# Peptides against a protein of PDB entry 7K3S: the designs that were tried, part 2

Target 1, 60 residues: chain A of PDB entry 7K3S
Amino acid sequence: MEELSGKPLSYAEKEKLKEKLAFLKKEYSRTLARLQRAKRAEKAKNSKKAIEDGVPQPEA

## One batch from the design tools (peptide; made by RFdiffusion4, then SolubleMPNN)

Design b2_p17_3_s1
Fold by OpenDDE base, seed 5:
Structure b2_p17_3_s1 (fold): chain B 60 residues (1-60), chain A 17 residues (1-17)
Amino acid sequence: as target 1 above (60 residues)
Amino acid sequence: SKAFEEELKKKLEEIKK
């Protein structure tokens, strides 16, 4: 196994690693935004349930 | 594990150059 540990990265390898890092940063940001929306949606559902359980339904 | 972390760190520093 050639120990790749010592060879300087080529220009193409550097650009490929930059692209991978940019992709990972983008996916992290997307996942974080989804998590934040999910937490807001959960809070909104819990608030709606608390209102529904607290209002006596008018007897029809 | 440590050797891989050092290699990864080295590669990341080479991208900043």
Scores: peptide ipSAE 0.075, ipTM 0.630, DockQ to the pose 0.051
Fold by OpenDDE base, seed 4:
Structure b2_p17_3_s1 (fold): chain B 60 residues (1-60), chain A 17 residues (1-17)
Amino acid sequence: as target 1 above (60 residues)
Amino acid sequence: SKAFEEELKKKLEEIKK
């Protein structure tokens, strides 16, 4: 059982947790931006494939 | 554990002070 010591956090512990939270928020935002970019790229690929599959290849 | 979530919530409120 981790002793959830109900001891008030020291100033240094509070600042360290603020730093960790800021890092996690930054990584979340970065991951969300990557996901949004991937979704846009997938939609663009599906639209390009729908155009390429609908354009009869010029018989050479 | 609900007790862990409550303790985490307390620590987060202490960081905002």
Scores: peptide ipSAE 0.075, ipTM 0.626, DockQ to the pose 0.050
Fold by OpenDDE base, seed 2:
Structure b2_p17_3_s1 (fold): chain B 60 residues (1-60), chain A 17 residues (1-17)
Amino acid sequence: as target 1 above (60 residues)
Amino acid sequence: SKAFEEELKKKLEEIKK
């Protein structure tokens, strides 16, 4: 494994790392948005169940 | 590894220059 720890990054290596960082930030934001959507959907399902259990079915 | 975290931190500081 080349010890890249001591050499300054080339311009091309810096740009490639900026692109990788931008990609990782995008995937992180996408994952957070999915998690937030899932939590909202779970809260909406739990609220519907609480309403359904709280309505006495009218005896016919 | 702490050494990997330090190397990554150094590379991130070099990207900001």
Scores: peptide ipSAE 0.073, ipTM 0.624, DockQ to the pose 0.051
Fold by OpenDDE base, seed 1:
Structure b2_p17_3_s1 (fold): chain B 60 residues (1-60), chain A 17 residues (1-17)
Amino acid sequence: as target 1 above (60 residues)
Amino acid sequence: SKAFEEELKKKLEEIKK
């Protein structure tokens, strides 16, 4: 008989789980913001290569 | 298991109270 009749969480256990959930949400948001910045930086690198290949070097 | 998901859902509802 699995005692999945979850004992009501104490106030202290609820607060500890709220803190863990807030931490995980913060780390998820930080990781998502890093991924979005990386994707923007990749587009900016591809745009710089298109400019360097299109400028005729002045004949020295 | 569905039982584990339901227990997790109950614990999350208890945290929202």
Scores: peptide ipSAE 0.072, ipTM 0.622, DockQ to the pose 0.052

Design b2_p17_3_s2
Fold by OpenDDE base, seed 5:
Structure b2_p17_3_s2 (fold): chain B 60 residues (1-60), chain A 17 residues (1-17)
Amino acid sequence: as target 1 above (60 residues)
Amino acid sequence: SKEFEEALKKKLEEIKK
């Protein structure tokens, strides 16, 4: 049984991993904010369409 | 973002060396 003795990550490798995790968290938060904005914009478009179908156009 | 994926890939290659 070769114990995959996971070589302890060097200090430099641990710091690189922390930096990657921080970057991933930042990009996740940006993506979530974009998704929430898109959902709000879609709801606003659907509400405008519901108002336009309910207003009788004045006969010109 | 493609730029994020590329930056992550580059940093993974730098840890593998």
Scores: peptide ipSAE 0.065, ipTM 0.669, DockQ to the pose 0.085
Fold by OpenDDE base, seed 4:
Structure b2_p17_3_s2 (fold): chain B 60 residues (1-60), chain A 17 residues (1-17)
Amino acid sequence: as target 1 above (60 residues)
Amino acid sequence: SKEFEEALKKKLEEIKK
């Protein structure tokens, strides 16, 4: 049983945990923005493929 | 573990004070 020692966090431990939470929130927001960009790029590729597949290649 | 989640929640409330 890991003693989840209910010891109050020191001021330094609280500040370090605030820093870690701020970092995790920043990385989450960055990852979410990348996912949203990827989803937009996929839609743009699917729309471009639908246009390219619907444009008859000019017979050379 | 529910105890781990409760301990995390308690520590987060202590940081907001």
Scores: peptide ipSAE 0.065, ipTM 0.620, DockQ to the pose 0.050
Fold by OpenDDE base, seed 1:
Structure b2_p17_3_s2 (fold): chain B 60 residues (1-60), chain A 17 residues (1-17)
Amino acid sequence: as target 1 above (60 residues)
Amino acid sequence: SKEFEEALKKKLEEIKK
């Protein structure tokens, strides 16, 4: 069973591994960008609540 | 993502053929 860990990957296997790694990096970056947008949207919602609670309604 | 795991599995099966 030791012989499978020592064989150098073929050029084609290395290129296929690079393509998989590039796809993983792309999906990670896409997920990170979604998380950053969600955190920005949460801050924007909290700022709107602070403005609505701080405006004294003019006495009619 | 389940879609990501399925895409990885499909590409792994295409390597084993």
Scores: peptide ipSAE 0.058, ipTM 0.651, DockQ to the pose 0.080
Fold by OpenDDE base, seed 2:
Structure b2_p17_3_s2 (fold): chain B 60 residues (1-60), chain A 17 residues (1-17)
Amino acid sequence: as target 1 above (60 residues)
Amino acid sequence: SKEFEEALKKKLEEIKK
């Protein structure tokens, strides 16, 4: 078990953790944007199917 | 682990100082 040594972080360790946090926030935002795009695409597909099922094909 | 979450929380507070 690595002792979670309550030692103060060095300046370099603090900066490295800030960079990691910024990266994780960016990847989280990217994942949310993908999810929102997928939900919009699904809603657009469901709306197109509802229009196609609602048009009676003209009997010739 | 709760200990890991507490250590992350402590390190985040140290980054804000």
Scores: peptide ipSAE 0.070, ipTM 0.627, DockQ to the pose 0.051

Design b2_p17_5_s3 (from b2_p17_5, 9 letters changed)
Fold by OpenDDE base, seed 4:
Parts: C-alpha cells; sequence; structure tokens
Structure b2_p17_5_s3 (fold): chain B 60 residues (1-60), chain A 17 residues (1-17)
C-alpha cells in the first residue's frame, strides 16, 4: 500500500498549487471562449449559406 | 483512481481552499 501519507501541505506547496489551479482555470476559460466563438462562426457561416442559397443570384 | 486516492485528493483540495 503506497501510504498516501497525508502530510499537511507546506505553505509554499499550497501557494504553488493555488497558482497551478489559477493557471489551469485561465487556460480552460480561454479554450472554452475559443470553442464558443468557433461554434458561433460555424452557425453564422451556415446561416449565411442558407441566405445565399435562398437569394436568387442576380444574373450577371 | 482508488477510493483512498480520491479521499486524499479531496483532503488536499480542502487544505488549499
Amino acid sequence: as target 1 above (60 residues)
Amino acid sequence: PSEEFLKELKKKLEEIK
């Protein structure tokens, strides 16, 4: 049994873990915002194609 | 993850809070 020796985290270890968690939350939020923008851009492209397919192109 | 690992992870998260 790897004794998960519940050694209390030192103050420095706690601060380092807080920093890592803050970084991870920031990167997650950035990635989520990119995904949401990509989905909106895809929906906007599909909506524009549906409008262009419904508007008779003026014969040149 | 073992139940013990999850328990210790939860403990460490509460100590950081």
Scores: peptide ipSAE 0.049, ipTM 0.599, DockQ to the pose 0.054
Fold by OpenDDE base, seed 1:
Order: structure tokens, then sequence, then C-alpha cells
Structure b2_p17_5_s3 (fold): chain B 60 residues (1-60), chain A 17 residues (1-17)
């Protein structure tokens, strides 16, 4: 069993872990926002096609 | 090993607060 060294984290290690956590939260939020925008864009493309296929093109 | 990991992770998270 690797001794999970129960040594208290140094101040520098705590700050590095806070920074990593803040970065991960930011990247999660960015990825979620991208996914939500992609889903909205797909719905908007499908609705535009349904409207365009329903408008008779004026024969020139 | 998993329970010890979770205990140490909880301890480290409380030290960061």
Amino acid sequence: as target 1 above (60 residues)
Amino acid sequence: PSEEFLKELKKKLEEIK
C-alpha cells in the first residue's frame, strides 16, 4: 500500500491545487457552453431547412 | 486502499478551503 503521505500540503501546493481547480471549472463551463451552442445551431439549421423546403421557389 | 484515498482526498480538500 503506497503510504498516501499524510503530510500537510505546503502553501504553494494548496495555491497550485486552487489554480488547477479554477482552470478545470473554467474549461468545464466553456465546454458546456460550446455544447449548448452546437445543439441550438443544429435546431436552427433544421428549422430553416423546413421553412425553405416549404416556400415555392419562384420559377424564373 | 480506496477508502484511505478518499479519506486523504477529503483531508486535502479541507486544507485548501
Scores: peptide ipSAE 0.053, ipTM 0.603, DockQ to the pose 0.051
Fold by OpenDDE base, seed 2:
Structure b2_p17_5_s3 (fold): chain B 60 residues (1-60), chain A 17 residues (1-17)
Amino acid sequence: as target 1 above (60 residues)
Amino acid sequence: PSEEFLKELKKKLEEIK
């Protein structure tokens, strides 16, 4: 493992790391938004099933 | 090695800020 512990990052290395962090933050936010949509969709499906099980079919 | 790596990552993040 190369001991990177001593050298200050160059300007180009700092910019490249900022870009990588911005990308990771974007992918994290995208994943969270997908998870939140999935949880909302699950709650909406469970609420629809609870309404359908609660309507007595009209006897003929 | 893991704790030193995390310390180095924190240092590099502070140098970018």
Scores: peptide ipSAE 0.054, ipTM 0.600, DockQ to the pose 0.054
Fold by OpenDDE base, seed 3:
Structure b2_p17_5_s3 (fold): chain B 60 residues (1-60), chain A 17 residues (1-17)
Amino acid sequence: as target 1 above (60 residues)
Amino acid sequence: PSEEFLKELKKKLEEIK
């Protein structure tokens, strides 16, 4: 791992890294939003189950 | 090698700012 040449990044390399970071941040935010929606949906399912277990079903 | 990698990564990140 000694070939970490402390050479300054070229302008093109910096712009390419900025582009990659912007893409990764976008995909991270999208994934995080999906996870947050899934957690909210799970909490809503668990709360609905707790309500249904407490309400006697009307006998037919 | 890990510490030098982290130093170089930090340097490259500061050069992008």
Scores: peptide ipSAE 0.053, ipTM 0.603, DockQ to the pose 0.053

Design b2_p17_8_s4
Fold by OpenDDE base, seed 2:
Structure b2_p17_8_s4 (fold): chain B 60 residues (1-60), chain A 17 residues (1-17)
Amino acid sequence: as target 1 above (60 residues)
Amino acid sequence: KEEEVEKKIAEAEKKLA
């Protein structure tokens, strides 16, 4: 599917690509938010274990 | 998964340029 790189996209093709781009950007933002939430939850679990085991938390 | 979505975003941006 390499042949489409040289033809001017129709208005309808441009609008369809804008919709796809908006969808992909939304899914990317959701994935990043999930990753950040997972990292925060892991840090909170590790911090709770470090307090329970009496190990001094490394200063930030 | 993030890298695959980022590639698809870059491909879509290249088609709109």
Scores: peptide ipSAE 0.238, ipTM 0.808, DockQ to the pose 0.127
Fold by OpenDDE base, seed 1:
Structure b2_p17_8_s4 (fold): chain B 60 residues (1-60), chain A 17 residues (1-17)
Amino acid sequence: as target 1 above (60 residues)
Amino acid sequence: KEEEVEKKIAEAEKKLA
C-alpha cells in the first residue's frame, strides 16, 4: 500500500484550497454558461439565415 | 471534458471536507 506520504495539510492550507476551489467552480460555471449561450446564438443565426433565404423577395 | 472537470471538482471537495 503506497502510503500517501503527503504531510496533512494545515488548517490554513485547507482553507486556501477551499477558496481556490470555490473560485474555480465559479469560473467553470461562468464558462459553461458562455459556451451554452454561444451554441444557442450559432443555432439562432443558422435558423434565421435559413428563413431569410426562404422568403421570396417582393417583386419591385 | 465537462463531466471530467465536474468529477475532479467533486474529488477535490471530498479531500478538503
Scores: peptide ipSAE 0.221, ipTM 0.803, DockQ to the pose 0.083
Fold by OpenDDE base, seed 3:
Structure b2_p17_8_s4 (fold): chain B 60 residues (1-60), chain A 17 residues (1-17)
Amino acid sequence: as target 1 above (60 residues)
Amino acid sequence: KEEEVEKKIAEAEKKLA
């Protein structure tokens, strides 16, 4: 166990860090969801372009 | 990288509890 050799955080400091962590977690999840949506949109654009260019999509 | 960030978040949550 790495002893976080820091002074014991006050209750108020812990709550402020919990709020910051919850915010960072939310922004991370939002960014991840945007990235996943962008990857899906890129695949859909590439598939649409392949259909438009007459390239047979490999059957699933 | 995504899994590493999620692990770091979970470890930080555990340290604040």
Scores: peptide ipSAE 0.229, ipTM 0.803, DockQ to the pose 0.086
Fold by OpenDDE base, seed 5:
Structure b2_p17_8_s4 (fold): chain B 60 residues (1-60), chain A 17 residues (1-17)
Amino acid sequence: as target 1 above (60 residues)
Amino acid sequence: KEEEVEKKIAEAEKKLA
């Protein structure tokens, strides 16, 4: 069994990695929220056009 | 793809605990 016990990260290395992870999580959540707003805005635009044109909405 | 990123984040959090 190869001990994949790489040297335990020092306390300072763990804290620095936790800060980086927290930053990346925040930027991911912000990007995901922008993507979800864009998808909802596109769906709302397509829905409005389908109502105006009397065309059945394509099932998403 | 979003779920894979969330899984990788959870695995990294578990390694830093």
Scores: peptide ipSAE 0.222, ipTM 0.802, DockQ to the pose 0.087

## One batch from the design tools (peptide; made by RFdiffusion4, then SolubleMPNN)

Design b2_p18_1_s2
Fold by OpenDDE base, seed 2:
Parts: sequence; structure tokens; C-alpha cells
Structure b2_p18_1_s2 (fold): chain B 60 residues (1-60), chain A 18 residues (1-18)
Amino acid sequence: as target 1 above (60 residues)
Amino acid sequence: RSKAFEEELKKKLEEIEK
């Protein structure tokens, strides 16, 4: 039995871990929002190209 | 932005290991 007797994290170490976790969650949410925006922008670009290729330019 | 996030994360990790 390997005693994983890791010293119990001090109160200060636990609070520091909570702050890191909160920071990681914030940056994850920010990255997810960017990814969702990028996917929406790509769909909007593809839809605009499909409309532009379908309109015959009036000959002058 | 990603590099600055990684650097801030590393700095915060080093602060726990001290």
C-alpha cells in the first residue's frame, strides 16, 4: 500500500487552487465563445458566397 | 492571447509550487 500521504493542502493552497480553477473556467468560456463566433462567421461567409454566385450580374 | 494565457497559467502554477 503506497501511502499517498500527500500532506493535506493548507487553507491558503486550497484557496490558490480555487483561484486557478476559476481562472481556467473563465478562459475556457472565453475560448468557447470565440469558437462559437468563428463558426457563426464561417457559416455567414459561406451563405453570402452562395447568394453572390447565384445572382446574374446585369450586362451593361 | 493564447501565449499570454499559457504564461499567466505557468506563473500561477509556479506560485503554488513555492
Scores: peptide ipSAE 0.060, ipTM 0.681, DockQ to the pose 0.078
Fold by OpenDDE base, seed 3:
Structure b2_p18_1_s2 (fold): chain B 60 residues (1-60), chain A 18 residues (1-18)
Amino acid sequence: as target 1 above (60 residues)
Amino acid sequence: RSKAFEEELKKKLEEIEK
């Protein structure tokens, strides 16, 4: 049994994990913003299709 | 094993946030 004896992380290990966490949070936020933009663009495309199906072309 | 690892990971995260 490797006792994962809760050795307190060294200051250097804590800082390295903080840096990794900050990077992951940044990449998550960037990915989330892309996803939200994609969902908005999809809704805007679906709304345009609903308008095109509802405009009677003027008979010439 | 999994629960003890999760608990240790949680404790280490709490120590980083202090």
Scores: peptide ipSAE 0.072, ipTM 0.634, DockQ to the pose 0.052
Fold by OpenDDE base, seed 4:
Structure b2_p18_1_s2 (fold): chain B 60 residues (1-60), chain A 18 residues (1-18)
Amino acid sequence: as target 1 above (60 residues)
Amino acid sequence: RSKAFEEELKKKLEEIEK
């Protein structure tokens, strides 16, 4: 059994990992918000296309 | 091996949250 008795993290290593986790959480939240906006925009575009393709433009 | 890695990762996360 490899004793993965992982050396206790130093204070500096803990703080560096906290900073990395905070950064990753921020990037995740930003990406999620972008994805949600994109999905709403695609629904709005698909609704506009469904209206535009469903209304026979009267040939003027 | 996977379970031991998960337990180590969990311990390191718990040490960061203190």
Scores: peptide ipSAE 0.071, ipTM 0.631, DockQ to the pose 0.049
Fold by OpenDDE base, seed 5:
Structure b2_p18_1_s2 (fold): chain B 60 residues (1-60), chain A 18 residues (1-18)
Amino acid sequence: as target 1 above (60 residues)
Amino acid sequence: RSKAFEEELKKKLEEIEK
């Protein structure tokens, strides 16, 4: 029988786990915001290229 | 083994939320 240490977490262990969870949630939110910004920037670049390809260069 | 570990994790999470 591996003693699944059913010992109640100490106050310090609980606070450390709360801190780790808060950090992971923050990093997830930061990564999601970066992904959303990158996706918007990609759409904006594709829209600019579509406008430039549609302008006939004046034959000089 | 897996179920007992899941139940222990659940108990620890419930203790953190109190």
Scores: peptide ipSAE 0.073, ipTM 0.625, DockQ to the pose 0.047; fails the geometry check

Design b2_p18_1_s3
Fold by OpenDDE base, seed 5:
Structure b2_p18_1_s3 (fold): chain B 60 residues (1-60), chain A 18 residues (1-18)
Amino acid sequence: as target 1 above (60 residues)
Amino acid sequence: PSKAFEEELKKKLEEIKK
């Protein structure tokens, strides 16, 4: 049985992995916020178009 | 923003190898 004793990550390596994970989570959250903003902007555009198509132009 | 993220991740990976 080869003990895959993957050397236990040193304390320093663990802290560095935590920092990387925190950065990844931050960038994920930023991307998610952009996506949510884009979806809201699309919904707002579609709502404006529905109002413009419903106003009868005054016959000249 | 994806390129800047990849570069920062790469930098952080290189810092682990030192």
Scores: peptide ipSAE 0.052, ipTM 0.655, DockQ to the pose 0.074
Fold by OpenDDE base, seed 1:
Structure b2_p18_1_s3 (fold): chain B 60 residues (1-60), chain A 18 residues (1-18)
Amino acid sequence: as target 1 above (60 residues)
Amino acid sequence: PSKAFEEELKKKLEEIKK
């Protein structure tokens, strides 16, 4: 087990970890926005099916 | 090993806040 617990992070290591955290926050926000759009699209599909089943076909 | 990893991660996160 390498003793990774004892060495203070260098300035360069701190900046690299800040960049990785910023990237992960961006990907999380993109994933949430996709999920919200998918839920809205599902609701819109279910509303269109309710309109098609409710139109009486004109008796020819 | 999971607890030691969580403690190391917490320590590194506190070092980034300084």
Scores: peptide ipSAE 0.072, ipTM 0.627, DockQ to the pose 0.049
Fold by OpenDDE base, seed 3:
Structure b2_p18_1_s3 (fold): chain B 60 residues (1-60), chain A 18 residues (1-18)
Amino acid sequence: as target 1 above (60 residues)
Amino acid sequence: PSKAFEEELKKKLEEIKK
């Protein structure tokens, strides 16, 4: 186990962690937006199937 | 050890916000 070094972060360590956090937040937001679009697309596909099963094809 | 680690992470996050 690394000893939980209660040492304050250096300025360089803080900046590096800020950059990593900003990157991670950006990737999280991108992934979340993709997931939300996928979930909407899945709902739209399920709604189309429910309509297709419920619409009698017009007899030609 | 998990609680001590979580508490250290919280402290480090607060130090990053300053």
Scores: peptide ipSAE 0.074, ipTM 0.631, DockQ to the pose 0.049
Fold by OpenDDE base, seed 4:
Structure b2_p18_1_s3 (fold): chain B 60 residues (1-60), chain A 18 residues (1-18)
Amino acid sequence: as target 1 above (60 residues)
Amino acid sequence: PSKAFEEELKKKLEEIKK
């Protein structure tokens, strides 16, 4: 059992963990925004396909 | 080991807030 020695983090270790957490939060927010945009784009494509499959193309 | 890890993680998060 590695003693998860509850040694208080040094100031430098705390700041490095704050930076890592800030980076992770930023990447999470960026990924979430991309996912939300992708879901909106998918709904817009599915609505266009439903219109395109539902409109008989006038045979020229 | 999972509980000890979760407790350590909680402790580290509280230490970062101070």
Scores: peptide ipSAE 0.073, ipTM 0.632, DockQ to the pose 0.049

Design b2_p18_2_s2
Fold by OpenDDE base, seed 2:
Structure b2_p18_2_s2 (fold): chain B 60 residues (1-60), chain A 18 residues (1-18)
Amino acid sequence: as target 1 above (60 residues)
Amino acid sequence: RSKAFEEELKKELEKIKE
């Protein structure tokens, strides 16, 4: 049994740790939202190319 | 932006060691 003999974090240290975790979660969510937008934009570009390549140019 | 996040995270980590 590794004694987790780490002195119990003070109330102030626990609150500071919660703030850090909240900040990290915020940056993670922001990055995830960017990736989701990028993936949607790629899907929209690929669908637009498929429509443009599928329009037969009217022979003049 | 990545550098600002790393700097903020580093600044926070230092504040736990104090």
Scores: peptide ipSAE 0.105, ipTM 0.734, DockQ to the pose 0.076
Fold by OpenDDE base, seed 3:
Structure b2_p18_2_s2 (fold): chain B 60 residues (1-60), chain A 18 residues (1-18)
Amino acid sequence: as target 1 above (60 residues)
Amino acid sequence: RSKAFEEELKKELEKIKE
């Protein structure tokens, strides 16, 4: 790992890091939205199973 | 100011990588 710890970043390196950060934030937000949707869908499936187990079928 | 921005940008990149 090149320890970039001691050298000031050039303007071009800063802009490249800003671009990488914007990309990573976008992909993080996309992944988080998918995860939140999946968790909501799982809760909705579990709630439907609880309703289906509680409906007595009408005897014909 | 430039060093503080570089350090903050590096910290923010590390937080997303974790």
Scores: peptide ipSAE 0.106, ipTM 0.704, DockQ to the pose 0.147
Fold by OpenDDE base, seed 5:
Structure b2_p18_2_s2 (fold): chain B 60 residues (1-60), chain A 18 residues (1-18)
Amino acid sequence: as target 1 above (60 residues)
Amino acid sequence: RSKAFEEELKKELEKIKE
């Protein structure tokens, strides 16, 4: 059994790790929201192309 | 933005070593 002989983190070190985790979660959520917007924009482009290719342009 | 994130993360890392 490898004893996780990591010295117990001080209260100050734990608070600093919580701050880092909060910052990482904020950047993750922002990146995820960008990815979701990009996927929605791609679907909207593909649906517009399908409508435009299906309407015969009236020959003038 | 990525560079600013990396700099902020580095600043927080240095503050744990003090």
Scores: peptide ipSAE 0.113, ipTM 0.742, DockQ to the pose 0.070
Fold by OpenDDE base, seed 1:
Structure b2_p18_2_s2 (fold): chain B 60 residues (1-60), chain A 18 residues (1-18)
Amino acid sequence: as target 1 above (60 residues)
Amino acid sequence: RSKAFEEELKKELEKIKE
């Protein structure tokens, strides 16, 4: 286990960590937006089924 | 896309150890 030697991270190491965190947050937000779109599509399918079951078929 | 995210994350992790 490399001890995180309590040496303050250099300015360059801190900037690299910020870039990594920004990238991780971006990919998290992209995944969350996909999940939210999938949940909306599922609700829209369930709402269409509820409308189709509620329309009396015209008696031919 | 998931693999590209994992590879980019690994590549960034290696650049902090150097």
Scores: peptide ipSAE 0.120, ipTM 0.741, DockQ to the pose 0.079

Design b2_p18_3_s3
Fold by OpenDDE base, seed 2:
Structure b2_p18_3_s3 (fold): chain B 60 residues (1-60), chain A 18 residues (1-18)
Amino acid sequence: as target 1 above (60 residues)
Amino acid sequence: DEWKELLEKEIEKLKKEE
């Protein structure tokens, strides 16, 4: 196996690494946005349950 | 490898935003 560890990266290899980095950043940001939406939805459900258990419905 | 080090540094920054 030729150790590629000593050769300077070609222009094409550098561009391919930039594309991989841009893809990774995009997927990370997408995952983080999903996590933040899930955490907000959980907090909203917990707050709605706390209000429903805390308000006596007026008897008719 | 400068581009490998750049990639590793950027992955580390992303992990600190979690």
Scores: peptide ipSAE 0.057, ipTM 0.636, DockQ to the pose 0.088
Fold by OpenDDE base, seed 3:
Structure b2_p18_3_s3 (fold): chain B 60 residues (1-60), chain A 18 residues (1-18)
Amino acid sequence: as target 1 above (60 residues)
Amino acid sequence: DEWKELLEKEIEKLKKEE
């Protein structure tokens, strides 16, 4: 088993990994919020279609 | 290794919250 004894990360490399992690968490949270908004918008569209298909036009 | 493992663990947590 080749020990992937990657050289100990410098202080600067550790800070860069923390920044990358913080960015990833931010983009994940944005994507999740977008997905939740899309699911809510889809439910609202389905509710509007159910109202439009269920109103018999009064024969005038 | 430690910081890569911490990053991988945190990515795995994010994937479980989806």
Scores: peptide ipSAE 0.059, ipTM 0.637, DockQ to the pose 0.091
Fold by OpenDDE base, seed 4:
Parts: C-alpha cells; sequence; structure tokens
Structure b2_p18_3_s3 (fold): chain B 60 residues (1-60), chain A 18 residues (1-18)
C-alpha cells in the first residue's frame, strides 16, 4: 500500500472535502442526465432526417 | 458510471470516519 504520506486531514478539511465531493456528484449526475437527453434528442433528429431523406419528393 | 461509483465510495468512507 502506498502510504499516502500526506498529513492526516483535519476534521474541518474532511468536511470541506465531503461537501466538494457531494457537489461534484450532483454536477456529474446533472451532466449525465443532460448527455442522456441529448443522445435521445439526436436519435430522434436522425430518425426524422432518415424519414425526410427517405420520402421521395413527388416530382411535380 | 465509473466516476459516479468512485465518488460514492469516497463519500461513504468520509461518512464512516464521523
Amino acid sequence: as target 1 above (60 residues)
Amino acid sequence: DEWKELLEKEIEKLKKEE
């Protein structure tokens, strides 16, 4: 085990790290939800474009 | 998913040290 030869974090430093990790987890989850929504929207756009490109325009 | 799991594990360790 590499002894993480850092001074033991004080109680206040541990609490501050916990808050930062909780914030980072929240922003990660929010970003993931946005990415999943974007991927669904892209699939829906690509399906609409495939329908539009696959309908032969009636030659007038 | 790996980053979420790493963050969850680290938050759980910090909660067990309280």
Scores: peptide ipSAE 0.077, ipTM 0.670, DockQ to the pose 0.074
Fold by OpenDDE base, seed 1:
Parts: C-alpha cells; structure tokens; sequence
Structure b2_p18_3_s3 (fold): chain B 60 residues (1-60), chain A 18 residues (1-18)
C-alpha cells in the first residue's frame, strides 16, 4: 500500500480543491447537456424520416 | 480546452507549494 501520505492538505488547499472540483463538475454537466441535446436532435431527425417514408404520396 | 488549462495551472501551483 503506497502511503498516499502526502502532507495533510491545509484548509486553504482543501477549499481550492473543492472549488476546482465544483468547476470541473459544472463543465462536465454543460458538456453532458450538449450531448443529450445532440442525441435528442438526432432522434427527432430519424422520426421525421420515418413519417415521410410512411405517407403514401397522393397520386395526382 | 481553456477550462482544462486553468485547472492544470492551478494543480501545478499546489504541487509547487509542497
């Protein structure tokens, strides 16, 4: 067991680490929301194609 | 990319304080 006995982070270092983690979580959540929006847009394009292929063109 | 660079710079500062 390698002792991860790095010197006990000072209170100030712990607070800086919390701020960094909060920032990283925010940017992750923003990226995830973009990915979810892209996946919804792809599904909506695929559903439109399925409707257009299922409408018999009225013979003129 | 910019946010990752900011995070890395701040991690590097913590490593220099040891």
Amino acid sequence: as target 1 above (60 residues)
Amino acid sequence: DEWKELLEKEIEKLKKEE
Scores: peptide ipSAE 0.075, ipTM 0.680, DockQ to the pose 0.233

